# Peptides against a protein of PDB entry 5A53: the designs that were tried, part 132

Target 1, 230 residues: chain A of PDB entry 5A53
Amino acid sequence: LVENVKQALFIPGQSCNKNLHDIMVDLSALKKPDMKRFNRKNDIHPFEDMSPLEFFSEKNDCSLMVLMTSSKKRKNNMTFIRTFGYKIYDMIELMVADNFKLLSDFKKLTFTVGLKPMFTFQGAAFDTHPVYKQIKSLFLDFFRGESTDLQDVAGLQHVISMTIQGDFQDGEPLPNVLFRVYKLKSYKSDQGGKRLPRIELVEIGPRLDFKIGRIHTPSPDMVTEAHKKP

## One batch from the design tools (peptide; made by RFdiffusion4, then SolubleMPNN)

Design b2_p16_8_s3 (from b2_p16_8, 7 letters changed)
Fold by OpenDDE base, seed 2:
Structure b2_p16_8_s3 (fold): chain B 230 residues (1-230), chain A 16 residues (1-16)
Amino acid sequence: as target 1 above (230 residues)
Amino acid sequence: PFIDPERDVLYFVPQE
């Protein structure tokens, strides 16, 4: 089943600042060419009223949205939204810690637009805990790209690594998720007439540590509808 | 577009 690539819409909120804008630009670069960005700030409060986001989803034909806001309580907040049938499916606030690094902080490497990322998830909670399961599902869905039956190894350019920062128990605050991006670099090594291919992972950015905020989960009915195969 | 839980798995195919 070949599905249409999900398009992402990046929306600067009213409180979006330069740092958030830069983060938005860098993160959205990984979603090219399947990404749109608004240039104007929009006063959207998704946990108070979801209707503006549903409107934008439909108008722009984007089932993925990222709202960029910042406040004292929720600094550098990226609200990730998914829609189904242009209705809100789920939402999660991921706040970027101040120790973030932009693409400009790393060595510039050649990058081919449109290649699918590989993913690595570190932390058992990605498979067991509802919140981390949602995060895993979200990022896989967000960066899946074009569904092709033919996996061309040549199409593998970069790895997105997501790590839960430490262990936690029930009732404790949820640890941050460490977001890292690496590029596969192939070297031709000629050692004694034998060409051994060498592959290295080089961090390319951005580097983001996500603090988990508020979450909206879909109704059971919406889950059932969203999981129906066409 | 639909959400398929089975698509949350990345498969690595060994290079032959």
Scores: peptide ipSAE 0.034, ipTM 0.553, DockQ to the pose 0.278
Fold by OpenDDE base, seed 4:
Structure b2_p16_8_s3 (fold): chain B 230 residues (1-230), chain A 16 residues (1-16)
Amino acid sequence: as target 1 above (230 residues)
Amino acid sequence: PFIDPERDVLYFVPQE
């Protein structure tokens, strides 16, 4: 079953600022061509009323949404929303720390639009802790791209790396998630007559440190329905 | 369907 690629909708909230706009542009570039962006600010508060997002999901046929908002309490906040059957499945607030880097901050490397990224996850909590499991699921789902049976290995150009910043114990604040994007650079090494390909990872941006905010989790019934193979 | 991280993550084992 070739699943249709999930489309993403980027929504500037009423409090969206220049920094968030720039971050939105850069992050959404990784989702091209399966991405839409609103040009107009929308007054949406998803943790108060989810109905507008469900409406946008249906109207735009997007099962992925990112709401860009900023306040004193939640600065540079990217709310990631997933829908199932145009109903809210889950939501998570990821606030971008001030030390972010845009694509323009890195050496411009040519990249092909629409290539499926590879993923790396660093931190045991991605497999054990419910919040980090959700984050892992979200980003894998968000950037999955086309489901092809044949991995054209030749088409793998970039790696998305997600790292939990440090260790934590139960009851402690959840560490940030470090989002990094790398391009694979192949070098021909002529050492000893054997062409051993040397692969280097070059950071291409954006560089985002995510502080975890509020979370909405799906009902058990919705989880069951969403995991049913058609 | 949503990606199941337990099922859908490909681990590359370096071939020695």
Scores: peptide ipSAE 0.024, ipTM 0.524, DockQ to the pose 0.309
Fold by OpenDDE base, seed 5:
Structure b2_p16_8_s3 (fold): chain B 230 residues (1-230), chain A 16 residues (1-16)
Amino acid sequence: as target 1 above (230 residues)
Amino acid sequence: PFIDPERDVLYFVPQE
């Protein structure tokens, strides 16, 4: 079943600032061509009223949304929203730390738009902890692109790396998630007469450290429906 | 349907 590529809608909130706009532009570039951006600010508060997001999901035929807001309490906040049947499935606030790097901060490397990224997840909690499981699911869903039966390794040009920043125990604040994007550079190394393919990872940006904020989890009924293969 | 995270994870150890 070739699932249609999920479309993403980036929505500037009323409090969207220049830095957050720049982050939006750079992150959304990784989702091209399957991305839309609003140019106008929208006064949306998803944890108070989700109905505007459901409306935008349906109107724009986007099952992925990112709301860009910034306040003193939630600086550089990217609220990631997924919908199922144009109803809110889940939401998570990911606040970008001030140490972020934009694409302009890295050496410009040409890449082909629309190629499927590889993913790496560092941290056992991505498989065991419900919040990190949601984050893992979200980013896989967000950036995976077209489900091709033949993963031609030759078509893999970049890696999205997500790392949980340190160990944590139950009841402790959840560590940040380090978001990194790398381009694969293959070169033939002539070491000792054996041409071994060497692969290097070159960071291309953006570099984002995500602080975890509020979460909305799907209802059990929506989970069941969303996992049903059409 | 949401992507099953178990299938397509290539673990690259970032070389220091």
Scores: peptide ipSAE 0.008, ipTM 0.412, DockQ to the pose 0.405
Fold by OpenDDE base, seed 3:
Structure b2_p16_8_s3 (fold): chain B 230 residues (1-230), chain A 16 residues (1-16)
Amino acid sequence: as target 1 above (230 residues)
Amino acid sequence: PFIDPERDVLYFVPQE
């Protein structure tokens, strides 16, 4: 089944500030061309009322949404939302730590829009813990892009790396997720007349450390419907 | 980034 590319809608909340706006611009650049951004602030509180987001999902034909808000309790908060049939499927708050870096903080490298990223996940909890499994699923779904049967290796340009910051036990606060973006750089190394291709990863940004906030999980009925293959 | 082979996995974009 060739699913259509999921479109993302970035929504500035009422409390969106300059930092969040800049983060939004840089992160959304990775989702081009399958991205829309609102220019106006919208007063949306998804954990109180989800109806406005469902309305925007349907109106804009976007199954992915990111709401940008900031408060004392939830500073630099990016709420990632997925819809199924224009109804809320799941939500997760990911708060960006103050040590973030923008694309402008890195050396500008040539970047082709629309190429599929590779992913690396560091931490066993991405496969075992429900919250980190949701995060993994979300980001893979968010940046999947166009489904193609043939992966042209020549078209691989960047890697998204997601790392759980340290180990944790049951009942402990969930460690942050370190979001990093790297570009593959090919070097021609001439070692003694043999050209050995050398590939290096160069960080290109943005650099985001995500603190995990509130989560909404789908109902069992919605999970069943979402897994129905047509 | 240091990759721990025991905890780190490399994923390509899922091909449906």
Scores: peptide ipSAE 0.010, ipTM 0.458, DockQ to the pose 0.104

Design b2_p16_8_s4 (from b2_p16_8, 8 letters changed)
Fold by OpenDDE base, seed 1:
Structure b2_p16_8_s4 (fold): chain B 230 residues (1-230), chain A 16 residues (1-16)
Amino acid sequence: as target 1 above (230 residues)
Amino acid sequence: PYIDPELNALYFVPTE
């Protein structure tokens, strides 16, 4: 049974501002058509009470949620939530740094909605450190789209690049994760009679530097259940 | 919905 594509719900919190709204719009555009957005602000504090998110997950049939909040301590905060069986599986706060760029800051390129991104991860910690492993898992799960057995090369449109900003030691603050989106641009290169397609990566946005905040991890039992193939 | 622990293999373009 091919599992249905996971749907994402974007929720503006009570403290959602214009910048976060714009970020939400641009990031959610990458998840179309498998995305819903609330137009109204909701007063949700997931690290205090997770029940409202579980309710929204079930009501909207969304196993992915993003809560948009901003405070002095947690500016431009995107809380990414995953549910399993409409119960909270994991949560992570990713705060967008002020140097963000929107889609409008880049050259407008034609984009086909619904194509799967390719992923690149830069930094060994994505495979070894529990927090970065969670981030890697989250974004892959968030953008996985439809399970297709056939890699249709024609369906490859864009690359999401995630980079850990620098090295860190134990006990040090976790470096930011640099989120970048590139479009594959094919050029007909007439070099030497063989038209070798030249592929270039062009940044299309959004450009987001994520500061890592609070994390909720699943129980071992929940991990076991969530990893069971249906 | 299932969380694939091996999802890395499906979408990772191996950087040479």
Scores: peptide ipSAE 0.163, ipTM 0.718, DockQ to the pose 0.430
Fold by OpenDDE base, seed 2:
Structure b2_p16_8_s4 (fold): chain B 230 residues (1-230), chain A 16 residues (1-16)
Amino acid sequence: as target 1 above (230 residues)
Amino acid sequence: PYIDPELNALYFVPTE
């Protein structure tokens, strides 16, 4: 069963500002063509009432949503939401640190829209800690794209790198997740008569450092339902 | 470079 590519809906909240809008545009560009964006602000508070998000999920046929909000307590907050059967599965707040870089801050490189990114995850906690496991799952799910059996290696253009910023102990604040996007650049290297292809990673943006905020975890029943292959 | 086909995750990018 080739699961249909999950569609993402980007929603500006009432407190969405220019910076968040720009971040939204740049991040959503990586999800093309499988994304929608609202142009109007919506007054949604997902941790208070999830019903509006479920409505939007169903109405737009989007199982992925990103709500853009900003407050003093939660500056540059991207709430990532997943739905199953148009019901909220999980949510996580990822606040973008002020040191973010937009695509415009990097050298413009041509890229083909719709190519599936590769992922790298740096940090043991991505495999052991429940919050980072959720983040890993979320981003893999978010950018999974079409299940192509033969990844034409020639079609691999982007690498999304996610790094946990430093070590942490139990009870300490969770380190930020460093989100980076690279393009594979191939060079013809003539070294010693052997044409060895030189591949370089070039950062293309956006550059986002995510501070982890509030989390909503799915009920055990929803986990079971979501993992049921039809 | 190991590419997990299920994850489309590149675990090792050969850095020169």
Scores: peptide ipSAE 0.011, ipTM 0.454, DockQ to the pose 0.183
Fold by OpenDDE base, seed 4:
Structure b2_p16_8_s4 (fold): chain B 230 residues (1-230), chain A 16 residues (1-16)
Amino acid sequence: as target 1 above (230 residues)
Amino acid sequence: PYIDPELNALYFVPTE
């Protein structure tokens, strides 16, 4: 199945600040060329009224949206929205912790725009817990890029790593998700005359620790429709 | 690190 690349729309909310703007710029760089950014702030409250987001989804032909807002209760909040048929499928608030690092905080490395990422997930809950399953699905869907039947491994340059920060039990607050981006760097190892390529992961940023906030889940019917393979 | 080769992504269903 060849699927069209999902387009992402990054939306500054009314409360968007400089830090969120910088985070938005850096995170959206990973989605190039399949992203749009609004320059103007928009007064959107997705958990109160989803209609404006559906309108933006349709108008911009974007099935992915990220709303950037910040308040005392929800500081550095990135609301990730997915639409299906320009209707809201799911939403999740991911608040960026204060210890974030921007691309400028890392060594500048050559990066080719548009290459597919590899994904790594650390934590069993990504496969078992509904919230973390949604997060996994979201990020895979968000950054997968062009879906082709041919996996060109040679075209893979970076890894998106997502780690659940620590163990948790039922009823406990959900641990943060550690978002890291690495570039694959190949080194020639001259040991014993055999040049074995050594691959190292170099962090390139951004570095984001996501605190999980509010979640909107789709109806079972919408899930079924969205997962139907054409 | 576990690399998931399977993309759990939403499918685009063309609207008739």
Scores: peptide ipSAE 0.017, ipTM 0.403, DockQ to the pose 0.049
Fold by OpenDDE base, seed 5:
Order: structure tokens, then C-alpha cells, then sequence
Structure b2_p16_8_s4 (fold): chain B 230 residues (1-230), chain A 16 residues (1-16)
């Protein structure tokens, strides 16, 4: 069963500022062509009322949404929302730290639109801790792209690296997730008769450190339905 | 849209 590529809708909230807009543009560029952006600000408070997001999901046929808001308490907040059957499946607030870097802050490299990223996850909690498992699931789902059985190695362009910033114990605040994007650069090493392909990772941006905020998790019934292979 | 819990295998770059 070839599922359609999940479309992402980027929604500027009422409090969306220039920095968030720029972050939105850069992050959404990685999701092209499977991305839509609203040009108008929308007054949406997803943890108070989810119905507007469900409406937008259905109206735009987007199962992925990112709401861009900023407040004193939740600065540079990217709320990632997934829907199943146009109903809210899960939500997570990921606040971008002030040390972010945009694509313009890095050396511009040739980039092909629509190629699938590879992922690396650093931190055992991505496999064990519910919140980090959700983050892992979210980003894999967000950037999954077209389902293909054949990964053309030649089509591998970039790696998204997600790292849990440091160790933590139970009851401690959850460490940030470091989001990094690298492009694969192949060098022909002519050294010593054996052409060993040298692959280097070059950071291309954006660089985002995500502070974890509020989370909405699906009901067990919704999990069961969403995990059913059609 | 299906949420694949096993998407792990297709996108992991082998970390040494």
C-alpha cells in the first residue's frame, strides 16, 4: 500500500514574529514540496481548543501541522501537531532556543528538493522515554516523504541529527533536543590507488535547539487505529 | 494517515 506523502501545514499564530517566520521558512524548506504555509496569522490555542486545527487539517488535507507562536513563557514555540482522520492524534511544543541558526548562516550548498533525509538519533531515551519516543516518531513521520522500497544511495542528500542534550534522571527537566541538518559531501580521494570514497557531513542548517513544552498524547484507541496498516 | 511505529529501519544512518 503506497500511502500518499503526508502534507505539512505551517500556521503562523497571532504572536508569530519575524524570527519564528524565518525559522518556519527554513524548516518548511526541508519539507518541500509537501508543505503549505498560511500567510495570515491565526489566533489558535491548541491546548485550549483543538477544533480549529482539526478544521485546518481537513480543509487543507494536511495531517502534519506546525503552529508558530511566541510568548514570554513560551518563546519561539513550534507546536507540532499530527492528525489521524483529521482528528488530533498528538501535539508537542518545541521551543526554539535563541541560539538558532538559519540556512543563511551557513554556506549555501546545492540542494535538491524532495529528497528523503536520513536520520540519526543520539540518546537512549529516544527508544525508552515516552516524550522522546514521541519526538522521534514525530520527526520520522514528518520527513518520511514518499514510501519507497528502493533507497537509491545516489539520492541520499542530507542527514537530520537529533541529540538529547545531556543525561537526565527521573523527575528532572527534560533536556533539549538538538536539531542539526547535514549534507553529505562525497570526495574522491585519489590517495594510494584505492579510491576510498570519503564522505563528509557539512552542516547546512537550520540549527535548532528544542526545549520541550506541553504534550498531548493520543488515546489508546486512537493509537490502535492509527497503527493499523491499511 | 497511518503512523508507522517501525519507521526506524528505513531512515537510520548506521551510527558507528
Amino acid sequence: as target 1 above (230 residues)
Amino acid sequence: PYIDPELNALYFVPTE
Scores: peptide ipSAE 0.146, ipTM 0.709, DockQ to the pose 0.468

## One batch from the design tools (peptide; made by RFdiffusion4, then SolubleMPNN)

Design b2_p17_3_s2 (from b2_p17_3, 9 letters changed)
Fold by OpenDDE base, seed 3:
Structure b2_p17_3_s2 (fold): chain B 230 residues (1-230), chain A 17 residues (1-17)
Amino acid sequence: as target 1 above (230 residues)
Amino acid sequence: RIGPAEEVEALFLKLLE
């Protein structure tokens, strides 16, 4: 089964600034070669009118989109959009906190383009809470694509870690999601004559703390259609 | 609070056991 790797389109909104542009460049680098970026700003308001995004999805053959916008209420906002049949499936606003780090803030490490990352999710809510379940699904879909075969652990170079920042109860604000990217280094340590495999994680960036914003969930009919096996 | 890196390391240690 040829994994249909989903293509991503990164769209600067009208309010896109330098910081968002830099974040867009760095995050999209992790999606190479399966990404496109617009160089021009587009005036898109996805929670008011979704039709421009559906048009771009079809025109560019991209089932994943990221809209970069910033306002006083929604600073450094990355709207992640998925389409099914070029119609909006779901959307989520993830606002990047000011403490972000770019790839240039980390030691440059060579990586092979196109290797699938391993994912780690820290927090029970990723499996139980509908918003965090959507985030988990989105990021798996965005960076891994359809998992057909067991990832050969021997080929793993990168780990994407997503952590829920603290505990929360019903009715409380949803904690941020901490996005981290690591390179795996395997060392053979000669301690005491036994070669023990040692793994070291090196953060490579970008480092993003996501505040959760508005969400659009798919209609029950669209969920049913999206889960139909071809 | 265990940082994201420490949590990932702990997970890998468990996988190596």
Scores: peptide ipSAE 0.027, ipTM 0.616, DockQ to the pose 0.058
Fold by OpenDDE base, seed 1:
Structure b2_p17_3_s2 (fold): chain B 230 residues (1-230), chain A 17 residues (1-17)
Amino acid sequence: as target 1 above (230 residues)
Amino acid sequence: RIGPAEEVEALFLKLLE
């Protein structure tokens, strides 16, 4: 079964800085080999004109895009875009907080490129609140693609954890989403003559706290078309 | 507050049961 793994395109915007570039490099490393990066800055404003992104989606055959921009109002902004039929499906701005950690801030561990991560979502709002549902859907789509039933547990190397930072009420600002990446270490512990498989989690980075920005939601018609299995 | 790592560990322990 050739998994139609969705390809991602990382685009530095005109306002992309060194920090955003480094974040882009580290986050995109988790999407290898199914990732492209532009080396040139592009002046794209997706909430004003989406047409350049649709053009890039088609030209590069990428249904996932991430635009890196930074401004006073939207510092370290990663705009995640999904396309369907090379048309914009949805968009969400996720601003990286200043407390981010890069892969270089963690102990270098050997990993196999192309293994799909397991996901964990902490917070009831991921299943109930429309914005967090979109975030959950986006990240699952970004890193796992279509859920093949065969979670080959034998191929499990990484865990991506996404946590909603605290509780919130209606009308309150949406809490940040804490993005964490762990490597699974399996070791056999000899406890009392039974080798129990123990699993340890080691954070490998990047560490990103996402502040939620602007959102573009798909039309009901596009939702229906995107869920039609061919 | 259970940190993100502890939450993930708890989930893995549940999946291994």
Scores: peptide ipSAE 0.027, ipTM 0.609, DockQ to the pose 0.061
Fold by OpenDDE base, seed 2:
Structure b2_p17_3_s2 (fold): chain B 230 residues (1-230), chain A 17 residues (1-17)
Amino acid sequence: as target 1 above (230 residues)
Amino acid sequence: RIGPAEEVEALFLKLLE
């Protein structure tokens, strides 16, 4: 079953500012060619009314959406939305910390658009904690692209790294998730006549530290339906 | 058998150490 690549729609909210716009542009560039962006601001409050997002999902045939909003309480907020059958499956607010870096802040490296990134997740909570499990699932779903059985390792150019910033205990605020994007450079190092493959990681951006906000979890029924293999 | 992706991941993890 070739799962169709999920299309993403990036939506500037009414409170979208220049910084959020720039973040949107850079993050959405990683989703090319499977990405649409709205140029107009839309007054959407997904945790109050989800119906506009469902409408946009259906109208644009996008099962992934990102709403860009900013307020005093939720600065640089990226609400990631997934739909199933054009109905809201889950949502998560990820607020970008002020220390973000854009693609323009890094050395421009040529990359082939449409190559699947490798993912790395650092932190046990990605496998144990429900919120971090959702984040892991979301980002894998968002950027994995077409499921090709053979990851042509030869075609691996990019690594998306997600790291939980520090340890936490039950009842403590959830640590930020550090989002990093690297390009893999392979060099042949001639060390002493042995050609050892040297791999160098070069950060290419964007650099985003995500503070976790509000979450909407799917109903058990929707989980069951979404996991039904056609 | 560690798949090629797992090998790269393991290599990547070693590079992050």
Scores: peptide ipSAE 0.017, ipTM 0.550, DockQ to the pose 0.221
Fold by OpenDDE base, seed 4:
Structure b2_p17_3_s2 (fold): chain B 230 residues (1-230), chain A 17 residues (1-17)
Amino acid sequence: as target 1 above (230 residues)
Amino acid sequence: RIGPAEEVEALFLKLLE
């Protein structure tokens, strides 16, 4: 079953600022052509009332949404929302740290829009810890393009890397997730007559360090329904 | 501390082996 590419809707919240707008533009560029953006600010508080998001999901036929808000408590906050059947499945707040870099901060490299990125996840917690498992699932869902059968390494242009910043124990604050985007350059190095494949990674941006905020998890019933293969 | 790029490079090198 070729899953249809999930469409994303980027929503400026009422408190959306220039920095968040720029981040939104750059991050959404990675989701082209399967992305919509609102130009108007919307007063949405998803952890208080989810109904407006469900309405937007249905109206725009988008199963992915990102709400851009900023406050003193939650600066540069990207709330990632997934819907199933236009109902809220899960939500997570990811606050962008002030050390972010935009695409304009990197060397302009030509890339083909719409190519499927490779993902790398660094940190055991991505497979074991519920929150990081949700983050992993979310980003895979978000940036998985069309399942082109060309899993050919030859078609790989870019890598999205997500790294948990350091080790943590139970009861400790959850480390940030480092979001990085690289262009993959394949070279054949001639070392002493052996052509060894050499890979170079060039960071292309954006560079985002995500602080984890509030989370909404689906009910067990919704998980069961969402995992039902048609 | 290995930076994210270095970690990814190391992973790719392992996949190419």
Scores: peptide ipSAE 0.026, ipTM 0.617, DockQ to the pose 0.059

